# Peptides against a protein of PDB entry 5NXQ, part 40

Target 1, 114 residues: chain A of PDB entry 5NXQ
Amino acid sequence: EIQIPVSMAAEEEYLRSKVLSELLTDTLENDGEMYGNENEVLAALNGAYDKALLRLFASACSDQNVEKALSLAHELKQDRALTAAVKISERAELPSLVKKINNIREARYEQQLK

## One batch from the design tools (peptide; made by RFdiffusion4, then SolubleMPNN)

Design b2_p8_3_s1 (from b2_p8_3, 4 letters changed)
Fold by OpenDDE base, seed 1:
Structure b2_p8_3_s1 (fold): chain B 114 residues (1-114), chain A 8 residues (1-8)
Amino acid sequence: as target 1 above (114 residues)
Amino acid sequence: ALPTISAE
């Protein structure tokens, strides 16, 4: 059977999750109310989105592509996903990337306080 | 209202 590369599969999941998340958000804002599970669906989609991104992130780290990895980290939505990205970066022995991701986390914390 | 979407 045809085997799709892991990175390609991750890209597919990322795109799917991104589109669905955006569509759901737009629908909630512009097309009225749903039947009460909007937050649950959104959380699930965001989880899938970040999971897909983290796989791409891990691939970028494996390639030692710090710029790509950092760009992907900026796209992560959840703090726990950023934490995971830090762990991946540490394992990949990319301390500069670790610091930059932690800076992202700190910046988001500051935004939450405002 | 939009129909409920099933989540995993």
Scores: peptide ipSAE 0.037, ipTM 0.718, DockQ to the pose 0.075
Fold by OpenDDE base, seed 5:
Structure b2_p8_3_s1 (fold): chain B 114 residues (1-114), chain A 8 residues (1-8)
Amino acid sequence: as target 1 above (114 residues)
Amino acid sequence: ALPTISAE
């Protein structure tokens, strides 16, 4: 059993899920043909992507690196992941980061209304 | 065409 440091494991999973999600999305956009479970697979990959990204986000908050944390928050895809990022920021007592992430959420809500 | 992906 080879044990990998938590931070390195999170980075590896983030990169893996990011690449797979992008490749699947590009393939669907180019070919336009669906054979059954592509949307389900994409949803699962997006979930894994956000989960890994949130671990990196939590690490950045622990390091008090607000700029890095905010950059990572912009990369989150799901609204539920942004909500999780807010909760992490609140626990880390970073109110400025909380406000900025809430602004991201509000901006995305406005885009959905268009 | 993207083939069906098995998660198992």
Scores: peptide ipSAE 0.034, ipTM 0.696, DockQ to the pose 0.072
Fold by OpenDDE base, seed 4:
Structure b2_p8_3_s1 (fold): chain B 114 residues (1-114), chain A 8 residues (1-8)
Amino acid sequence: as target 1 above (114 residues)
Amino acid sequence: ALPTISAE
């Protein structure tokens, strides 16, 4: 068994899940309804997507690359993933990043209210 | 309608 570096594995999974999520989303929006499992498929893909992103995010935090970490956080889809990103940032002792991620969360909450 | 797909 070949051991792939965690960052490379995360990037591979991110790209795969990103492409699949985008393709499915576009299909649902433009080509009509599926026969019943579209929401479950999307949820699974989004979960995998965020999981992969969080691994990249953790790597960026370890590198003290706040700008890269923040950019990755903006790509996260689920609120729970943003929460995880906050926790990672806290452990990395990056309070500025914590605040910026919380701002992302707050902004999304405001969008939901509209 | 689109057919059901597998996400495995």
Scores: peptide ipSAE 0.035, ipTM 0.706, DockQ to the pose 0.070
Fold by OpenDDE base, seed 3:
Structure b2_p8_3_s1 (fold): chain B 114 residues (1-114), chain A 8 residues (1-8)
Amino acid sequence: as target 1 above (114 residues)
Amino acid sequence: ALPTISAE
């Protein structure tokens, strides 16, 4: 089996997970009801989505591309994913990015309180 | 009703 470069694999996984998540969401909202494992599927897709994004995020951090990294962080859905992004940023020694990601997390917490 | 979808 041919090995795919890490960056290409990450992009492929991101696109796949994004498309599948969007398709399932749209179907549930517009095309009727699903019964059985829809919640589990959505949870799995969201997890895969964030995981794929984090790979791209790590790559951006490695490239010292803070703006790209921040843009990707805004697309993360789960709080645990933002926490992971912070850890990646810390390891990459990007304190400004750490602060900005924490601001995203705080903003989401504030929104939940309303 | 939509069918159950299998996912990894």
Scores: peptide ipSAE 0.036, ipTM 0.710, DockQ to the pose 0.075

Design b2_p8_3_s2 (from b2_p8_3, 3 letters changed)
Fold by OpenDDE base, seed 3:
Parts: C-alpha cells; sequence; structure tokens
Structure b2_p8_3_s2 (fold): chain B 114 residues (1-114), chain A 8 residues (1-8)
C-alpha cells in the first residue's frame, strides 16, 4: 500500500466530497429527481467533507498557520465541525484562532435566526 | 487524533 501524507489524503477526500456534495445539490435543484435518500446521502457527504477539512485544519494548526486554518474553518459546513475545530485550536494553543472560529459560529447562529 | 464526531 502506498503511504500518502495525511494532508494530501485529506485534501483528496475534501475535494471529492465537496464535488459530490455540490453535484448532488445541483442535481436536486436542476433535475428534480427524488429517490428518497438524498438528504441522507448529502449528510454523509457533508460529514466526510468536514472531516477531511478538519484534518487539513489540524495540519494548518500544527504548522502554526493561523490564517490558513481560519480560511479552512470558514469552509466548514456543520456546527459540530466548527466545534471540533475549536477543540483542535485549543489543543494547538491558538486562542486567537479559537475566538475567530467562535465568531464564525456565532455569525452562523445569527443567520439561522433570521 | 481529531476530536470525536458522530458519524452516520
Amino acid sequence: as target 1 above (114 residues)
Amino acid sequence: ELPSISEE
């Protein structure tokens, strides 16, 4: 088995899941096809997407690349993923990043209230 | 290790 660096593997998974999620969304919007499990599939794809992003995020944190980490955090879709990102940031001892991610979460909460 | 996240 070929050993692929974690970051590269995560990037691949991220891109794959991102594309699939977008394609599924577009299909539902444009084709109107409904098979009954689209939401489940989409949830799974989003989960994989965020999980992959979190690995990239963790790598960025490890590199002390706060700006990259923050950029990745903005790409996270699920709140639970943001929570995970906060935990990663805390472990990486990046309090400024923690605050900024929490700001993202708060902003999304506010948007949901509208 | 990443924080535990519930998977479906």
Scores: peptide ipSAE 0.108, ipTM 0.824, DockQ to the pose 0.078
Fold by OpenDDE base, seed 1:
Structure b2_p8_3_s2 (fold): chain B 114 residues (1-114), chain A 8 residues (1-8)
Amino acid sequence: as target 1 above (114 residues)
Amino acid sequence: ELPSISEE
């Protein structure tokens, strides 16, 4: 059986989920039609999107590529995904990255309070 | 293995 590298598979899934999420979002913004399940579909797509990103993030951490890891973290949508990224960074013993990701979380919290 | 994230 042919095994696809984890990072390659993750990137494929990330790109697929990103495209689908953007297409659905654009459709809702332009057409405005509600069929009753759009929020559920978007949530599922966002979940898959972040999960794929986290795999790429973990790979970047393993490579000790902090800048790439941080860039990927900025693309994460859900706070729970950022929390997961922090845990991955901690396991990778990258405290500077942990701090930077927490800064992202804090910034988003401040925006939500406004 | 990635940290566990609850599914919808």
Scores: peptide ipSAE 0.107, ipTM 0.824, DockQ to the pose 0.076
Fold by OpenDDE base, seed 4:
Structure b2_p8_3_s2 (fold): chain B 114 residues (1-114), chain A 8 residues (1-8)
Amino acid sequence: as target 1 above (114 residues)
Amino acid sequence: ELPSISEE
């Protein structure tokens, strides 16, 4: 079996999960159809989305591409994913990126309070 | 290996 590079696999999964998540979101917002499991499906899709994105994030960190890594971090949806991004940044010894990601988390917390 | 973000 041919092994696909991690980054390519991550991009594929990211795109797939992103499309599916957007489709479901649009359906809920525009059509208002409820079948009883949409929230669970969306959560699962968001999980897959963030997981794929984190692989891209890890790749960016490995490349020491802080700007790309930060951009990817902004696209993360779940707080737990941001936490994971921090851990990845720490392992990559990118303290400036760690701080910037923590700023993202803080900003989101503040927004939730409003 | 990514940090723990296990799916349900």
Scores: peptide ipSAE 0.108, ipTM 0.823, DockQ to the pose 0.084
Fold by OpenDDE base, seed 2:
Structure b2_p8_3_s2 (fold): chain B 114 residues (1-114), chain A 8 residues (1-8)
Amino acid sequence: as target 1 above (114 residues)
Amino acid sequence: ELPSISEE
């Protein structure tokens, strides 16, 4: 059986998750209707989004494509996803990328503090 | 394999 490469599958899932998240956001903004589970759905979508993105990130790290990996890291939404990206970078022995991702995390913490 | 935190 022909399997879709992990990176390609991740790209598809990333795009799907991104679109769904945006659609939900737009719907809530435009209609303002609350059914009681929107936050839970959004969290699930964000989780799927980051998970797919992390697979792309891991692929970029494997390719030693630091710039691509960093760009992907900037697209991560959840702090726990950034933490995962750091771990992936460490395993890939990319210390410069580790530092840059930690800088992203610190910057977000500072923004939350304000 | 991705870290467990991303495998949820």
Scores: peptide ipSAE 0.100, ipTM 0.824, DockQ to the pose 0.091

Design b2_p8_3_s3 (from b2_p8_3 with T5I P7E)
Fold by OpenDDE base, seed 5:
Structure b2_p8_3_s3 (fold): chain B 114 residues (1-114), chain A 8 residues (1-8)
Amino acid sequence: as target 1 above (114 residues)
Amino acid sequence: PLPSISEE
């Protein structure tokens, strides 16, 4: 089997997951069609999307590209993905990035309380 | 390795 570099594979999966998630979202908003499995499919796509982003995030951390890492963290959808990003940042010994990601989490918590 | 995230 042909081996693809990890970063390239992550980018491909990110783009695929992003497009499919947006397509499903647009379909629900514009057409209003319900087949009974849309929420489950969307959850799966969001999971794949965040997983792909986390690979890109890890790569950015390895490159010591804090600004790129932070921008990627803002694109994460699930709280558990932000938690994973914090763990990656801790392992990379980037405390400033850890704090900034935690600020993102806190801001989202405040939005949920409203 | 990446932190473990549940698939479902």
Scores: peptide ipSAE 0.082, ipTM 0.799, DockQ to the pose 0.077
Fold by OpenDDE base, seed 3:
Structure b2_p8_3_s3 (fold): chain B 114 residues (1-114), chain A 8 residues (1-8)
Amino acid sequence: as target 1 above (114 residues)
Amino acid sequence: PLPSISEE
C-alpha cells in the first residue's frame, strides 16, 4: 500500500466527487431518466465533495493561506460544510476568515429567502 | 482533525 499525502488524497476525492456530481446532474437534466434515488445519490455525492473540499480547506488554513481557504469555502455546497469550515477556521485562529465564511452563509440565506 | 460530519 502506497501512502498518499492527505492533501493529495483529498484533492483526488474532491475532483472525483465533483465530476460525479456534475455528470449525474447533467445526465438527469439532459437524458431525463429517473430511477427514484437521484436525490439520495446527489446528496451522497455532495457530501463526499464537501468532505474532500474541507480537507483541502483545512490544509490551506494550516498553511495560513487565507485567500486559498476562502476560495475553497466558496466552493462548498452545503451549509453544514460551511459551518465545519468556520470551526476549522476558529481552530486555526483565523478570525477574518471566520467572518468571511459567515458572510458567505448569510448571503446564501438571503438568496434562499428570495 | 476535521469536525465530525454525519454522512447520509
Scores: peptide ipSAE 0.083, ipTM 0.803, DockQ to the pose 0.078
Fold by OpenDDE base, seed 1:
Structure b2_p8_3_s3 (fold): chain B 114 residues (1-114), chain A 8 residues (1-8)
Amino acid sequence: as target 1 above (114 residues)
Amino acid sequence: PLPSISEE
């Protein structure tokens, strides 16, 4: 079995999930076809997408690359993924990053309530 | 290891 570096594998999964999610979204918006399972497929893709991003995020934290980590956090779609990112940041002892990610979360909450 | 999140 070929061993692939964790970060490289995460990048591959991220890109794959991102492309598929975008294609599905575009199809639904432009064609309007409904097959009955689009929401489930999209949820699964988004889950895989965030999971892959979190691995990249963890790698960035390990590298002490706060700016890259923050950029990746902005790309996370689910709130639970942001929560996971906070936990990773805490473990990496990056309090400034924790604060910034929490700000992202709060901003999204405010947008949802608006 | 990454913190566990609910998987589908």
Scores: peptide ipSAE 0.082, ipTM 0.802, DockQ to the pose 0.078
Fold by OpenDDE base, seed 4:
Parts: C-alpha cells; sequence; structure tokens
Structure b2_p8_3_s3 (fold): chain B 114 residues (1-114), chain A 8 residues (1-8)
C-alpha cells in the first residue's frame, strides 16, 4: 500500500471535514430543515475537523513554525482540542505558543460568559 | 503520537 505523508493525509481530512461541516451548518442556518440527527452529525464532523487540524498543528510545531501553529489553533473549535494543542506545544518545548493558546482558551471562556 | 481526544 502507498504510504501517504502524515501532513498530506491530515490536510485531506481537514478539507473534507471542513467542507462537510460548512455544508451542514449552512443548511441548518439557511434552510431550517431538521431531521433529528444534525447535532450528532455536526459533533462528529467537528471532532474529525479538530483531529485533522491537530495533526497539522503538530506538524507546524515540529517545524518550529509558531505562527502557522498559532493560526491553526485559532481554527480549532472545541476546547478539548485546544487542550490537546497545549500538550503538543509543551512537548515541542514552545512555551510562548502554550501561552498564546491558553489566551485563546481564556478569551473563549470570557465570551461564553457574556 | 497525538494526545488522545475522546469521541462520543
Amino acid sequence: as target 1 above (114 residues)
Amino acid sequence: PLPSISEE
């Protein structure tokens, strides 16, 4: 079997999950049709989306590309994914990135309280 | 390896 580089595989999955998530979101927001499983589907898609992003994030960290890593972190949807990003950053010994990601988390918490 | 993310 042909082995695909991790980063390429991650990008493919990211794009796929992103497209599907956007399509479903647009349908719910613009068409208003409910079939009873949309939330579950969105949750699954968001999970796949974040997982794919985290792979890209890990790659960016390995490349010591902090700016790219930070940009990817901003695209993460779930708090648990941000937590995972922190762990990856810690392993990569990028304390500045850790702080910046924690700032993202804090900002999201504050927004939820408003 | 990536840290584990729980899936529902």
Scores: peptide ipSAE 0.082, ipTM 0.801, DockQ to the pose 0.076

Design b2_p8_3_s4 (from b2_p8_3, 3 letters changed)
Fold by OpenDDE base, seed 4:
Structure b2_p8_3_s4 (fold): chain B 114 residues (1-114), chain A 8 residues (1-8)
Amino acid sequence: as target 1 above (114 residues)
Amino acid sequence: ALPSISAE
């Protein structure tokens, strides 16, 4: 069995999860009701999506590519994923990135209040 | 209505 590089595996999972999440979201928004498990499916897909994205994020941090890391952080869906990204950034000793990600999280909180 | 789907 060929061992796929971590970054490539993460990219594959990200793309797969992204496509599936988008398709399901569009279907729910446009075609209406499913038979009761739509929220569970969405949660699972979003979880997989963020998990894959965080792997890419970690790779970017390892490369000290702050701009790429920040771009990836903007794509994260769940607040807990942003928290994870902050933690990764802290460990990578990227304080500017930490601040920028926290700004993303704060902005999302403000949007939820409106 | 859409049928139930499995994420597994």
Scores: peptide ipSAE 0.037, ipTM 0.703, DockQ to the pose 0.070
Fold by OpenDDE base, seed 1:
Structure b2_p8_3_s4 (fold): chain B 114 residues (1-114), chain A 8 residues (1-8)
Amino acid sequence: as target 1 above (114 residues)
Amino acid sequence: ALPSISAE
C-alpha cells in the first residue's frame, strides 16, 4: 500500500472540505433552497475543514514555522478549533504563537458583541 | 437545490 505523507493527506482533506463548504455556502446564498439540514451539513463541513487545518497547523508548529502556523490559524472557523490550536502551540512551546492565536479569539469575541 | 446530506 502506498503511504501518503500526513501533511499531504491533511492538505488534500483541507482543500476538499474548503471547496465543499464554499460550494454549499454559495448555493445557499444564490439558490436559497435546501432540505432543512443545511445548518447541520455546514457544521459537519466546518468541523472537517478545521480538523484538516489543525493537522497542517500541527505540522507547521513541529517545523517551528510560526508565521505559517499563524496564517493557518486565521483560516480556522470555529472557536473550539482555535482552542485546539492554542493547545498545540503550547505543547510545541511557542508562547508567541499562543498569544497571537488568543488575540484572534478575542477579536472574534468582540465582533460577536457588536 | 442541493440534495439532503445525512449526518455521519
Scores: peptide ipSAE 0.038, ipTM 0.712, DockQ to the pose 0.082
Fold by OpenDDE base, seed 2:
Structure b2_p8_3_s4 (fold): chain B 114 residues (1-114), chain A 8 residues (1-8)
Amino acid sequence: as target 1 above (114 residues)
Amino acid sequence: ALPSISAE
């Protein structure tokens, strides 16, 4: 059996999750609503999306590629995913990245308060 | 309305 490298698998899953999330969103906006479970589906897709991104993020951290990691963090949707990214960054001993991700979180909190 | 999707 062919084994796919972890990084490639993560990229594939990210792209798949991204496309599905966008497709579902567009469909709901343009073709109407589902029978009441659209929010649940969206939550699941967002979860899968962030999970895939976090795998890429972890890989970037492992490579000590802070700029790539930061770019990926900006693409995360859920706050809990940002929290996970912080934990990954801490484990990777990347304090500058930790600070920058926390800045992203704080900025989003401020936006929610307005 | 769009059909319901079974997930999880």
Scores: peptide ipSAE 0.038, ipTM 0.711, DockQ to the pose 0.071
Fold by OpenDDE base, seed 5:
Structure b2_p8_3_s4 (fold): chain B 114 residues (1-114), chain A 8 residues (1-8)
Amino acid sequence: as target 1 above (114 residues)
Amino acid sequence: ALPSISAE
């Protein structure tokens, strides 16, 4: 069995999910043709993408690297992922990071209302 | 046109 370090595996999955999500999104926007399951595939890719980012986020919190953690939080796509990031920050006892992530979440809520 | 993708 081949063992891969957790952080390296998370980075690989993040990059893979990011590239695939961007390629699919660009194709849908430029070609405009739907085969029937593109939205489902995109949702699955976004889920995998955020999951990979959250692993990197948790690693940054463990390193007490608040600036890196905040940068990663800005890259999260789903609101549920931001909620998870808040919980991770709370467990890591990083209240300044909790506040900053909540600000991101509130800003996105305001954008949805427009 | 995009090919059909299997997500599972």
Scores: peptide ipSAE 0.036, ipTM 0.703, DockQ to the pose 0.076

Design b2_p8_4_s1 (from b2_p8_4 with D8E)
Fold by OpenDDE base, seed 4:
Structure b2_p8_4_s1 (fold): chain B 114 residues (1-114), chain A 8 residues (1-8)
Amino acid sequence: as target 1 above (114 residues)
Amino acid sequence: SPLLELVE
């Protein structure tokens, strides 16, 4: 079996999960049909989405591409994913990125309070 | 990759 580079695999999974997540979201917002498990499905899709993004994020960090990493972090949906991004940034010894990601988290917390 | 291990 041919081994696909991790970054390429991550891109594929990201795109797939992104499309599925968007489709489900649009259905819920525009159609309004509820079958009882949409939220669970959406959560699972979001999880896969963030996981794929985090792989891309890790790759960007490895490349010392802080700008790309930060852009990817903004696309993360779940707080736990941002936490993971912080951990990755710390391991990559990118303190400026750590600070910026923490700012993203704080901003989201403040928005939730409003 | 050590960083990838933190994703999961």
Scores: peptide ipSAE 0.280, ipTM 0.894, DockQ to the pose 0.839
Fold by OpenDDE base, seed 1:
Structure b2_p8_4_s1 (fold): chain B 114 residues (1-114), chain A 8 residues (1-8)
Amino acid sequence: as target 1 above (114 residues)
Amino acid sequence: SPLLELVE
């Protein structure tokens, strides 16, 4: 049996999760139908999305591709995912990337305070 | 990958 490379599988999962998340978001914003479980569904989709992105992020870090890793980090939605990205960057011994991701987190914190 | 293991 031929195994799909981890990076390719992660990319496929990312794209799938991204499409589903965007479709659901658009539906809620435009159609406005609420049935009581949309927040739970969104949380699950966002979790899957970020998890897929983090796999790509880990791959980029392994390749020492800091620019790609940083670009992926900007696409992360949840703060917990940014925290995970920091941990990955620390383990990969990429302190410059750690600093840049923390800057992203701080910027989002400032926006939440407004 | 050890980095992949950090993904929750």
Scores: peptide ipSAE 0.281, ipTM 0.896, DockQ to the pose 0.820
Fold by OpenDDE base, seed 2:
Structure b2_p8_4_s1 (fold): chain B 114 residues (1-114), chain A 8 residues (1-8)
Amino acid sequence: as target 1 above (114 residues)
Amino acid sequence: SPLLELVE
């Protein structure tokens, strides 16, 4: 059996999750409500999105493609996903990437404070 | 992949 490479599978899942997240967002903006579980659904979709993105991130780190990894990190939505990205970067022995991702996290914290 | 193991 021919197995799809992990990175390719992750790309497909990322795109799918991204579309679903956007659809949910648009629906909430246009219709105002769903069925009382909007926040839960959104969290699940964001989780799936970030998970797929992190797989791409891990692949980029494995390739030592720091610029690609950083670009992907900027697309992460949840703080816990950024934390995961830091851990991945540390394991990949990419300290410059670790610092840059931590800067992203700090910047988001500052925005939340305001 | 050891890096993928860090992705929940």
Scores: peptide ipSAE 0.282, ipTM 0.895, DockQ to the pose 0.765
Fold by OpenDDE base, seed 5:
Structure b2_p8_4_s1 (fold): chain B 114 residues (1-114), chain A 8 residues (1-8)
Amino acid sequence: as target 1 above (114 residues)
Amino acid sequence: SPLLELVE
């Protein structure tokens, strides 16, 4: 059995979750078939995706790589994940990053209002 | 890591 570093494992999980989420989304959009649990599966995949991404985000914050952290935050799908990113940023004492992530959240709120 | 604990 091969032992994989935590950071590499997180990246692998992120990529896997992203691909599966996109694949399922595309399938539903193109084929229009429903089997009864696709939405739940998508939610689970998106959750796993965000969780993996947040691990990378936390790593970037630990490295004080604010620009990388911000780029990762833009890739988060769920609002609750952005909230988690804010909490991580606060704990990492990165107030500028906190503000920028909150701006992302506000922008998404405005988009939802349209 | 204390930051990783905030992921979940």
Scores: peptide ipSAE 0.281, ipTM 0.895, DockQ to the pose 0.815

Design b2_p8_4_s2 (from b2_p8_4 with L4W E5S)
Fold by OpenDDE base, seed 4:
Structure b2_p8_4_s2 (fold): chain B 114 residues (1-114), chain A 8 residues (1-8)
Amino acid sequence: as target 1 above (114 residues)
Amino acid sequence: SPLWSLVD
């Protein structure tokens, strides 16, 4: 079986998920039509988005590209995704990246308290 | 093991 490189597949899925997530978000914000499952769909799309992004993140970590990895981490939406990013960073033995991602998480927690 | 295996 011919397999597409993980990074290429991740990029494709990321772009797809990003477009769909943004489309749904814009629709909800601007049109306001609710049919009962939009929030669930949005959550699923966000999950797919973060998953795709994490694959890119993992690739960046594998390349020891900390700056790219950090940039990608900032694009993650869900806290659980940031947790996964920390896990990946730890496995990649990038302690500086771990610290920076944890700072992102803490900052988001603080914002939620306001 | 590849790092991307940790995503799931």
Scores: peptide ipSAE 0.292, ipTM 0.879, DockQ to the pose 0.667
Fold by OpenDDE base, seed 3:
Structure b2_p8_4_s2 (fold): chain B 114 residues (1-114), chain A 8 residues (1-8)
Amino acid sequence: as target 1 above (114 residues)
Amino acid sequence: SPLWSLVD
């Protein structure tokens, strides 16, 4: 059995899910509609995207690369993904990163209130 | 456990 390094597998999945998410978004914007389940498909793709991104995030945390981790956190789309990033950061014992990710979450909450 | 195991 051939095992692909976790970081490499995560990067591949991230890129794949990112492309699919962007393609679907573009299709909806340009073509209007698909089959009536567009929002569900988008949610699934965004979930896959965030999951892959979180694996990269975890890798960055393991490397103690806080700046890279933070940059990745900014790319997360869903609030639940930010929550997961906080959990990972806590386990990685990176309190400064925890605070910064929580700031991202709070900022997004404020944007939603507008 | 590795951190990436926390994702799922």
Scores: peptide ipSAE 0.292, ipTM 0.880, DockQ to the pose 0.673
Fold by OpenDDE base, seed 1:
Structure b2_p8_4_s2 (fold): chain B 114 residues (1-114), chain A 8 residues (1-8)
Amino acid sequence: as target 1 above (114 residues)
Amino acid sequence: SPLWSLVD
């Protein structure tokens, strides 16, 4: 069995999830129609989106590409995904990246308080 | 183990 490289698979899933998430978001914002499950669908799409991003993030960390990893972290939507990114960064022994991602989390917490 | 194994 042929295995697709993790980064390639993650990129494909990321793009798919991103497109679907954006389409759903635009539909909700523009039409305002509620069918009862939009929030659940959006949450699922966001989860898949972040999961795909985290795989790309892990790949960037493995390559010691801190700048790419950080840019990917900024694209993460869920706080739990940022937590996962911190865990990955710690395992990759990238303390500077850990600090920068924690700064992202703190900034988002502050914005939520407003 | 690979870092991507840490992804949920």
Scores: peptide ipSAE 0.293, ipTM 0.880, DockQ to the pose 0.660
Fold by OpenDDE base, seed 5:
Structure b2_p8_4_s2 (fold): chain B 114 residues (1-114), chain A 8 residues (1-8)
Amino acid sequence: as target 1 above (114 residues)
Amino acid sequence: SPLWSLVD
């Protein structure tokens, strides 16, 4: 089996998941037809997308590239993914990044309550 | 362990 570097594999998965998610979103917005499984497919695609981003995020943290890590965190869609990013940041001993990601989470919570 | 191992 051919071994692929983690960062390269993550980038490939990110691009694939992003394209598929955007295509599905555009289809739903333009056609407006529901067949009963679109929400489930979208959830799965979003999950794969965030997982790929988190791998890139972990790589950035390992490189001590806080600015890149924060930029990637802003692209995360699900709250559970932000929670995972906090956990990774804590393990990486990057407290400033932890605080900034928690601020993102709090901001999204406030938006949901409005 | 690598940080990416925390992603599951």
Scores: peptide ipSAE 0.287, ipTM 0.878, DockQ to the pose 0.712

